# Ledger of designs, part 287: peptides against a protein of PDB entry 5JXT

Target 1, 319 residues: chain A of PDB entry 5JXT
Amino acid sequence: SLLPKKEINVYIGMSEMQVKWYQKILEKDIDAVNGAGGKRESKTRLLNIVMQLRKCCNHPYLFEGAEPGPPYTTDEHLIYNAGKMVVLDKLLKRIQKQGSRVLIFSQMSRLLDILEDYCVFRGYKYCRIDGSTAHEDRIAAIDEYNKPGSDKFIFLLTTRAGGLGINLTTADIVILYDSDWNPQADLQAMDRAHRIGQTKQVVVYRFVTDNAIEEKVLERAAQKLRLDQLVIQQGRAQVAAKAAANKDELLSMIQHGAEKVFQTKGAFGTMAEKGSQLDDDDIDAILQAGETRTKELNARYEKLGIDDLQKFTSESAYE

## One batch from the design tools (peptide; made by RFdiffusion4, then SolubleMPNN)

Design b2_p30_4_s2
Fold by OpenDDE base, seed 4:
Structure b2_p30_4_s2 (fold): chain B 319 residues (1-319), chain A 30 residues (1-30)
Amino acid sequence: as target 1 above (319 residues)
Amino acid sequence: SSLLERREEERRRREERLREEELRRLLEEL
């Protein structure tokens, strides 16, 4: 029988470089971040700030002029300048030693470009699929990954491209490097490995930048998923799915952790204490803390009814 | 210089289009 998937949110501190870029993004639009734009502030401007903050959480080299050079070289700086890369680098070594194979999903094709450079730098054999990959090349990449005795360790996918009904049951580990706004897209990505024909326990690691916008993206996605489940169970077709994020919700998401980011002169959390020198015990501590916080997050939403979830704004999660 | 500048400008225009497409997707989903 197919074992239930294990899902763990992995909460990761920003690197010093990420903190500096996160500060710059907030400072550039400080009036919008403080809500001073009032009714005239465009939803598009707030969505642009959210997008830049999400890019920062993924990797600072997604910004023009962030990568050190010339000369541009792939080196350890590609890893230590992003908290998610530091954790990924240690986690992949462990996954490989266990004889597991891994799917890595992101919303950002440009992050997959960074992950390709990383795979080459570490000597990891990989496949890639994104939204631009031709149909024939997708089939070839899937077949190359799934073939008996494949030497391909990693499959790099954009979440939406990986959602397209493909079978990747030859992998048992799923890393969501970032989260989709629609929790169903992430579930569809997990279901590439978690299908009939899987022989191993599927483990899903969801990377979440701690004290940043991504915590609010995760909370909103979890809330939407619970609401969708309850609407289906109660047959209440009249419960309007929570509308598109309003301006106040986007503003609250942007403001989350901003004060602490402005006060920070270095890295956050384990990145401040250990930086790139994470050991196996530090990874075990991060995973254990993540498993605890994941259980707490799920337990919060399981107790909420439809009316509570509809009224639940991103502000009411902390009251 | 002119080939490097043209490649950098094509890269910049590609990155701008990708940002506009990502923003459009965000506007459709949010």
Scores: peptide ipSAE 0.022, ipTM 0.588, DockQ to the pose 0.028; fails the geometry check
Fold by OpenDDE base, seed 3:
Structure b2_p30_4_s2 (fold): chain B 319 residues (1-319), chain A 30 residues (1-30)
Amino acid sequence: as target 1 above (319 residues)
Amino acid sequence: SSLLERREEERRRREERLREEELRRLLEEL
């Protein structure tokens, strides 16, 4: 029988470079971040800020002029300048030693470009699929990854492109490098490994930048998922899925952790203490803390009814 | 216009379109 998947949120501090770019993004639109635009602030402007902050949480090299060069060279700077890459680098080494194979999902095809450069730099054999991948090339990549004795360790996928009903049960580890606003998209991504034909325990690592907008993206996604589950269970198909994020919700999400980011000199958490020099014990501590926070998050939403979840606004960073 | 300037402009236009598509997806989902 298929074993239940284990899901762990991995909370990761920003690198020093990410903190600097996160500050720069907030400062550029400080009036919008402070809510000074009031009712006149466009939802589009707030969504642009959200998008830039999510890019920063993924990798600072997603911004023009952030990558060191010319000459542009792939080196350790690709790793240490993003907290998620530092954790990924150590985690992949562990996963490989365990004889596991891994799917890495992102919302951002441009992040997959960075992950390709990383895979080449570390000598990891990989496949790639995104939204631009032709149907024939997609089949070829899947077949190459799934073949008996495949040397392909990593499959790089955009979450939406990976959602298309494909079978990747030859992988047992799933890394969600970022989260979709729709939790169903992430579930569909996990279901590429967690389906009929899987023989191993599937483990899902969801990377979440700590003290940043991604915590609020995760909370909103978890809230929506719980609401969807309760609607299905209660047969209340008329409970409109919580409406599209309003301006106040987006503003609250942008403001989350912003003050602490402005006060921070250098990196956050374990990234400040160890930087790129994480050991196996540091990874175990991050995973254990993540497992605890994941249980707490789930337990919070399991106690809420439909009416509570509909009224539940993400607590402002000031409540 | 050098071949380089045309490539840079094509790249810039591609990056602009990708940003607009990302924003449209966000507007549809949120």
Scores: peptide ipSAE 0.020, ipTM 0.564, DockQ to the pose 0.028
Fold by OpenDDE base, seed 5:
Structure b2_p30_4_s2 (fold): chain B 319 residues (1-319), chain A 30 residues (1-30)
Amino acid sequence: as target 1 above (319 residues)
Amino acid sequence: SSLLERREEERRRREERLREEELRRLLEEL
């Protein structure tokens, strides 16, 4: 029988560079962030801010002029300038020592480019599939990864491209480097490893930048997932159609953690305390805290009815 | 210079396509 997957949200502080870029993104559109644009503020402008903030949460080198250079060199700066990379770098060492194999999913093909540079820098053998990968090259990459005795440790995938019915049961670890707005896309990604033919316990690590937009992306995805489940259970197909975030929801998401980001002079959380010097105990503490917060998040949405889940409740993050 | 400029231009064109795809996905999912 297939073992149930274990899902853990891994809450990660921003690096100092991420905080500086996050501040710059907010400052550039400060009137929109403060809601001063009122009815004139376009939904598209707010979506653009959300996109830039999500890029910042993933890696600051997704911005033009953020990467140190010229000369542009792949070095430790690729890791320490992004909180997610610091945690990933430690976690992958552990995963490899365990004899596990890992799928890494992202929404952003350009983040996969950074992860390729990282894999080369660390000497990790990998496969890659994204939205631009030709069908034949996808088959070849899957076959190379799934080959008995494959030396490929990592598979890099965009969530949507990796969701396309492929079997990757030769991996037992899934890292969601970022979350899809649609929780079903992430589930479909997890189900590439968590499928018939899997012999190991599948563990899913969902990276979430703490005190940032990604917490609200995660909350919204969890809310949507619960709503979808309840709609299916109650046969109320008509309820699923109101999934579009309004301007006020987007503004609330952008504002989440913004004040604390503006007050911060340096990195956040564990990144402020230890930065790239995270040890195995720090990783265990992050994973344990993440497991607790994951249970709390799930328990929060499990208690809500359809009518409550249709309301964007901004209030639940300040307790 | 010309290889760096081409890499920067390919990077810029990838960035622009990525922004458009991400915005499109946000508009489809949100």
Scores: peptide ipSAE 0.022, ipTM 0.609, DockQ to the pose 0.031; fails the geometry check
Fold by OpenDDE base, seed 1:
Structure b2_p30_4_s2 (fold): chain B 319 residues (1-319), chain A 30 residues (1-30)
Amino acid sequence: as target 1 above (319 residues)
Amino acid sequence: SSLLERREEERRRREERLREEELRRLLEEL
C-alpha cells in the first residue's frame, strides 16, 4: 500500500543580499507598492512586481548584475546569498546520508540553471527536464534516473514539465523550491514520487520565504485548494472562482512584509544569526517550526466555507 | 562576438521568453 505523503512547509529567512534586492524592487515601484496609482494602476505592473519579488525569494542571481564578477565563478557565494540555497545545501547532505533520492521542482527554469551550477559545485549527480526539453530527451532522463542502481541523486524539474504524468517513484523526497499559483500543479509534481510503485515514505518540503510575498502565494494556493475540494464535495458546478487575483489582492500580496523588509539591516531570522553556518539542530528547528505552521495553515482553511474562501481575507494573517 | 557573448545573448533571449511565458501564465491564472 502507498503510505500517505508527509508535507512540510519550510519557512526560510532572506539572506542579506535578498533583503537588499527585495528593497530595491519595492523602491523602484514605490508608488505602485503604496497604492498611489489607485484605479489607474495596471494589473500588468503589479504582476511584474510580483514576478520580481518571487525571483528575489528564489535567488538574487536571477537579476542582471547581481552575481559577483567578472570573473563569474561558482563558489560558496552561490549558496550563502540565497536563504533557500543555504537550507537546501544542508537538507541535501542529510537526504543523501539517509540514502534517499530527491526531486527538486521550480517554476523558473533559470533557477534550475543555478541549481545545475550548484549540483556541479557540490559534485551531485543529477538529471534535468524543463519545458524546452525534447520528448526523447525527457524519456532518456527519466530512464537514467529510474534505472536500478542509478547514481543520479537529484532530479531537477520545472513544476509544469514534471506534471506530465511521468513516474519518478525511485525518489522518496520532493522539494518544491517555489510554489505554483495553481496548487494542482504542485500536487501533480508531488504525484511523480507519490504514486503506485513507491516503496518509501514520501516527504514533501515546500520552501517558503518568510516575511515575503511567497507567504501570500502559499496562502492563496491553500485557499484555492480548499475551495476546489469543497466545490467537488458539494457537487457545485465549478464556479470558476475567478482565479484571477484582482489588483487589490496583488497589492496586498506585494505589501506583505514590505515594511519589515525596509526596516531590516542584514538578513532575516536564522539567516541573520547563522547564515551558511546552519547546523543540523538549526535544520531540525526550522523543520519543526515549519510542521507547526503547516498544521496551523491547514486548520485555518479547514474551518472556512465556500463563501469565505471566495473572499481574499487579509485579516487572517495577523491573528 | 565571443562564444561567451553569444551564450550570454542566448541566455538573455531565453530569460526574456521565459519571463514573458511566466507573465502570460500569471495573466491567465491571476
Scores: peptide ipSAE 0.021, ipTM 0.597, DockQ to the pose 0.031

Design b2_p30_4_s3
Fold by OpenDDE base, seed 5:
Structure b2_p30_4_s3 (fold): chain B 319 residues (1-319), chain A 30 residues (1-30)
Amino acid sequence: as target 1 above (319 residues)
Amino acid sequence: MELLERREEERERREREEREREERRRREEE
């Protein structure tokens, strides 16, 4: 029988560089961030701010002129300048020592490019598939990864490419480096490893930047997933969860953690204290805190009915 | 990002080789 997957949200502080770039993104559109545009503010402008903040949460080198150089060399700076990379680097060492194999998913092909530079720098053998990968090359990469005795440790995928029904049950660890706005896309990605033919306990690590836009993306995705579950259970096909955030919801999401980001002169949380010098005990503490917060998040939404979940999309704009 | 530049160059090379193969096939069908 297939074992239930274990899902853990891993809450990660921003690096000092991420804080500086997050501040710059907010400052560039400060009038929009402060709601000074009122009813005249463009939804497209707010969506663009959200996209830039999500890029910052992933890696600051997604921005032009962020990478140190010339010369442009791959070094330890690729890791310590992004909180998610610091945690990833320690977690992958643990996963490898356990004899596990890992799928890493992102929404951003440009982040997979950074992860390839990282894999080469650390000497990790990998496969890659994204939205631009040809059908034949996808088959070849899957077959190479799934081959008996394959030396490929990591599979790098865009979440959309992972959605295409592929079987990757030769991996037992899934890392969601970022989250989709649609929780079903992330579930479809997890189901590449968590499928008939899996013999191991599948563990899913969802990376979430703490005190940033990604917490609100996660909360919205969890709310939507609970609504979808309740609609299926109640047979009420008519509860179309408003799929798209309104302007006030987008503004509230952008404002989340913004004050604390503006007040911060360095990194956040464990990244401020340890930075790249995270040890195995620091990782265990982050994972344990993540397990606790994941249980609390799930317990919050499990208690809510359909009507409460629909109201919460409106009230989270005022609290 | 040295790997990105090499991959963009490899992609542009593949897209050129594919265009040249399509142009050769069109000339062989005329």
Scores: peptide ipSAE 0.000, ipTM 0.297, DockQ to the pose 0.043
Fold by OpenDDE base, seed 3:
Structure b2_p30_4_s3 (fold): chain B 319 residues (1-319), chain A 30 residues (1-30)
Amino acid sequence: as target 1 above (319 residues)
Amino acid sequence: MELLERREEERERREREEREREERRRREEE
């Protein structure tokens, strides 16, 4: 029988470099961030700020002129300049020692390029698929990963490319490096490993930058997932159409943690205390805290009805 | 929201792939 998947949100502090870039993004559009633009602020401008903040949460080298150089060489700086990479680096070492194999999903193909450089730097053998991967090359990569005795440890995928009905049950660990706005896309990605033919307990690690916009992306995705479940259960197809974030929701998401980011000198959380020197006990503490916060997040939405979930989208804009 | 993010990610990808092709061409010409 297929075991239920275990899902854990992994809350990760920003590196010092991420904090500096996050501050710069907010400062560049400070009037929009403060809501001073009012009715004149375009939804497109707010969406662009959201996208830049999500890029910062993933890796600062997604921005032009962020990578240190010359010389432009892959080194430990690729890891310590992004909180998610610091945790990923320690977690992958543990996963490999356990004899597990891992799928890593991201929304951003440019992040997969950074992860590819990282895999080469650490000597991890990998496969890659994204939205531009030719159909034949996609089949070849899947077959190479799934073959008996494959030496490929990691599969790098864009979430949407991984959603295309493929079987990756030869992996038992799933890392969502970022989250899709549509929680169904992430579920479809997890279901590549969590499918008939899986023999191991599937564990899903969802990386979430703490005290940043990604917490609000996750909350919105959890809310939408609960609404979708209730709509299916109640046969109320008409409720699903209102799910586009309004301007006030986008502004609230941008403002989340912004004050604390402006006040911060250096890194956040465990990244401030230990930086790249995270040990196995620090990883266990992060995972345990993440498991607790995951249960709390789910418990908030599981008790809500359709009408309560629809009200929460309006009230969370005024807190 | 999702559609705007994808369009920008696809744009940034194309711009990167173009830069990497230009850098490869420059290295082959040196």
Scores: peptide ipSAE 0.007, ipTM 0.367, DockQ to the pose 0.037
Fold by OpenDDE base, seed 4:
Structure b2_p30_4_s3 (fold): chain B 319 residues (1-319), chain A 30 residues (1-30)
Amino acid sequence: as target 1 above (319 residues)
Amino acid sequence: MELLERREEERERREREEREREERRRREEE
């Protein structure tokens, strides 16, 4: 029988470079961040800020002129300049040592480009599929990855391209490097490994930048998922349609952790203490803390009714 | 939300295609 998947949110501090870029993004639009734009502030401007903050949480080299060079060379800087890469680099070594195989999902094809450079730099054999991958090349990549005795350790996928009906049950680990706004897209990605024919315990690691916009993206996705489940269970199909973030919700999401980011000199959390020198004990501590926070997050939403979830703005969670 | 993510994905695709065209031009000039 297929074992239930284990899902763990992995809360990761920003690197010093990410903090500096996150500050610059907020400072560039400080009037919008402070709500000074009032009713005139466009939803589009706030959404653009959210997208830039999500890019920063993924990797600072997603910004033009952020990569050190010339010469542009792949080196340890690709890892230590992004908190998620530092954790990924240690986690992949552990996963490989366990004889597991891994799917890595992102929303951003340009992050997959960075992950390809990383795979080459570390000598990891990989496959890639994104939204631009031709149908024939997609079939070839899936077949190469699923081949008995395949030497491909990693499959790099965009979440939506990976969601399209493919079977990747030859992997047992799923890393969501970022989260979709639609929790169903992430579930569909997990279901590539968590299907009939899987023989191992599937473990899903969801990377979440701590004290940043991604915590609010995750909370909103979890809220939506719980609401959708309750609506299905209660037969109240008309309730689900109001789930598009308003301006005030987007502003609250942008403001989340912003003050602490402005006050921070250097990196956040374990990244400030250890930087790229994380050991196995540091990773175990991050995973244990993540498992605890994941249980607390799930328990928070399990107690909420439909009416509470409809009124539940990210602001009312801290009153 | 989804529409702006698609627009950013389309923008990033265009910026990549433009960089790949510039790199091809540089290789053709060497």
Scores: peptide ipSAE 0.008, ipTM 0.351, DockQ to the pose 0.038
Fold by OpenDDE base, seed 2:
Structure b2_p30_4_s3 (fold): chain B 319 residues (1-319), chain A 30 residues (1-30)
Amino acid sequence: as target 1 above (319 residues)
Amino acid sequence: MELLERREEERERREREEREREERRRREEE
């Protein structure tokens, strides 16, 4: 029988470089961030700010002129300049030592480019599929990854490309480097490893930048998932959860953690204390804290009815 | 070296195109 998947949110502080870029993004559109534009702020402008903040949470090198160079060299700076990369680098070493194989999902093909450079730099053998990958090349990459005795440790995928019915049960670890606004897209990605033919316990690590926009993306995804489950259970298919955030919700999401980011000099949390020098005990502490916060998050939404979940999209604007 | 430089150039090009699309969208909403 297929074992239930274990899902853990991994809460990660920003690097010093991420904090500086996050501040610059907020400062560039400070009037929108402060709500000073009122009804004149376009929903598209707020969505663009959210997109830039999510890019920053993934890697500061997703912005032009952020990467140090010339010369452009892949080195340890690729890792220590992004909190998620610091945790990923330690976690992958552990996963490899355990004889596990890993799927890494992102929404951003440009982040997969950075992850390829990282894989080459660390000497990890990998496969890649994104939305531009030809059908034949996709089959070839899947077959190369799934073959008996494959030397491919990592599979890099965009979440949407991973959604297309593929079997990757030769991996037992899933890393969601970022989250989709639609929790069903992430579930479909996990189901590439968590499928008939899997013989191991599937573990899913969801990376979440702490004190940033990604916490609110995660909360919204968890609310939507619970609402979808309750709608299915109650047979009320007509409660179309408004899939699109309104302007006030987007503004609240942008404002989340912004004050702390402006007050911060240097890195956040464990990244301020240890930087790139995380040891195995620091990783265990991060994973244990993440497991606790994941249980708390799930327990918060499990107690809510349909009416409460519909109101919580409005009341999270008042605290 | 050469593969990294080509990826960097392709990345810079994609970033310029993304900014130009964002700027066009901003001008269409004003």
Scores: peptide ipSAE 0.008, ipTM 0.352, DockQ to the pose 0.050; fails the geometry check

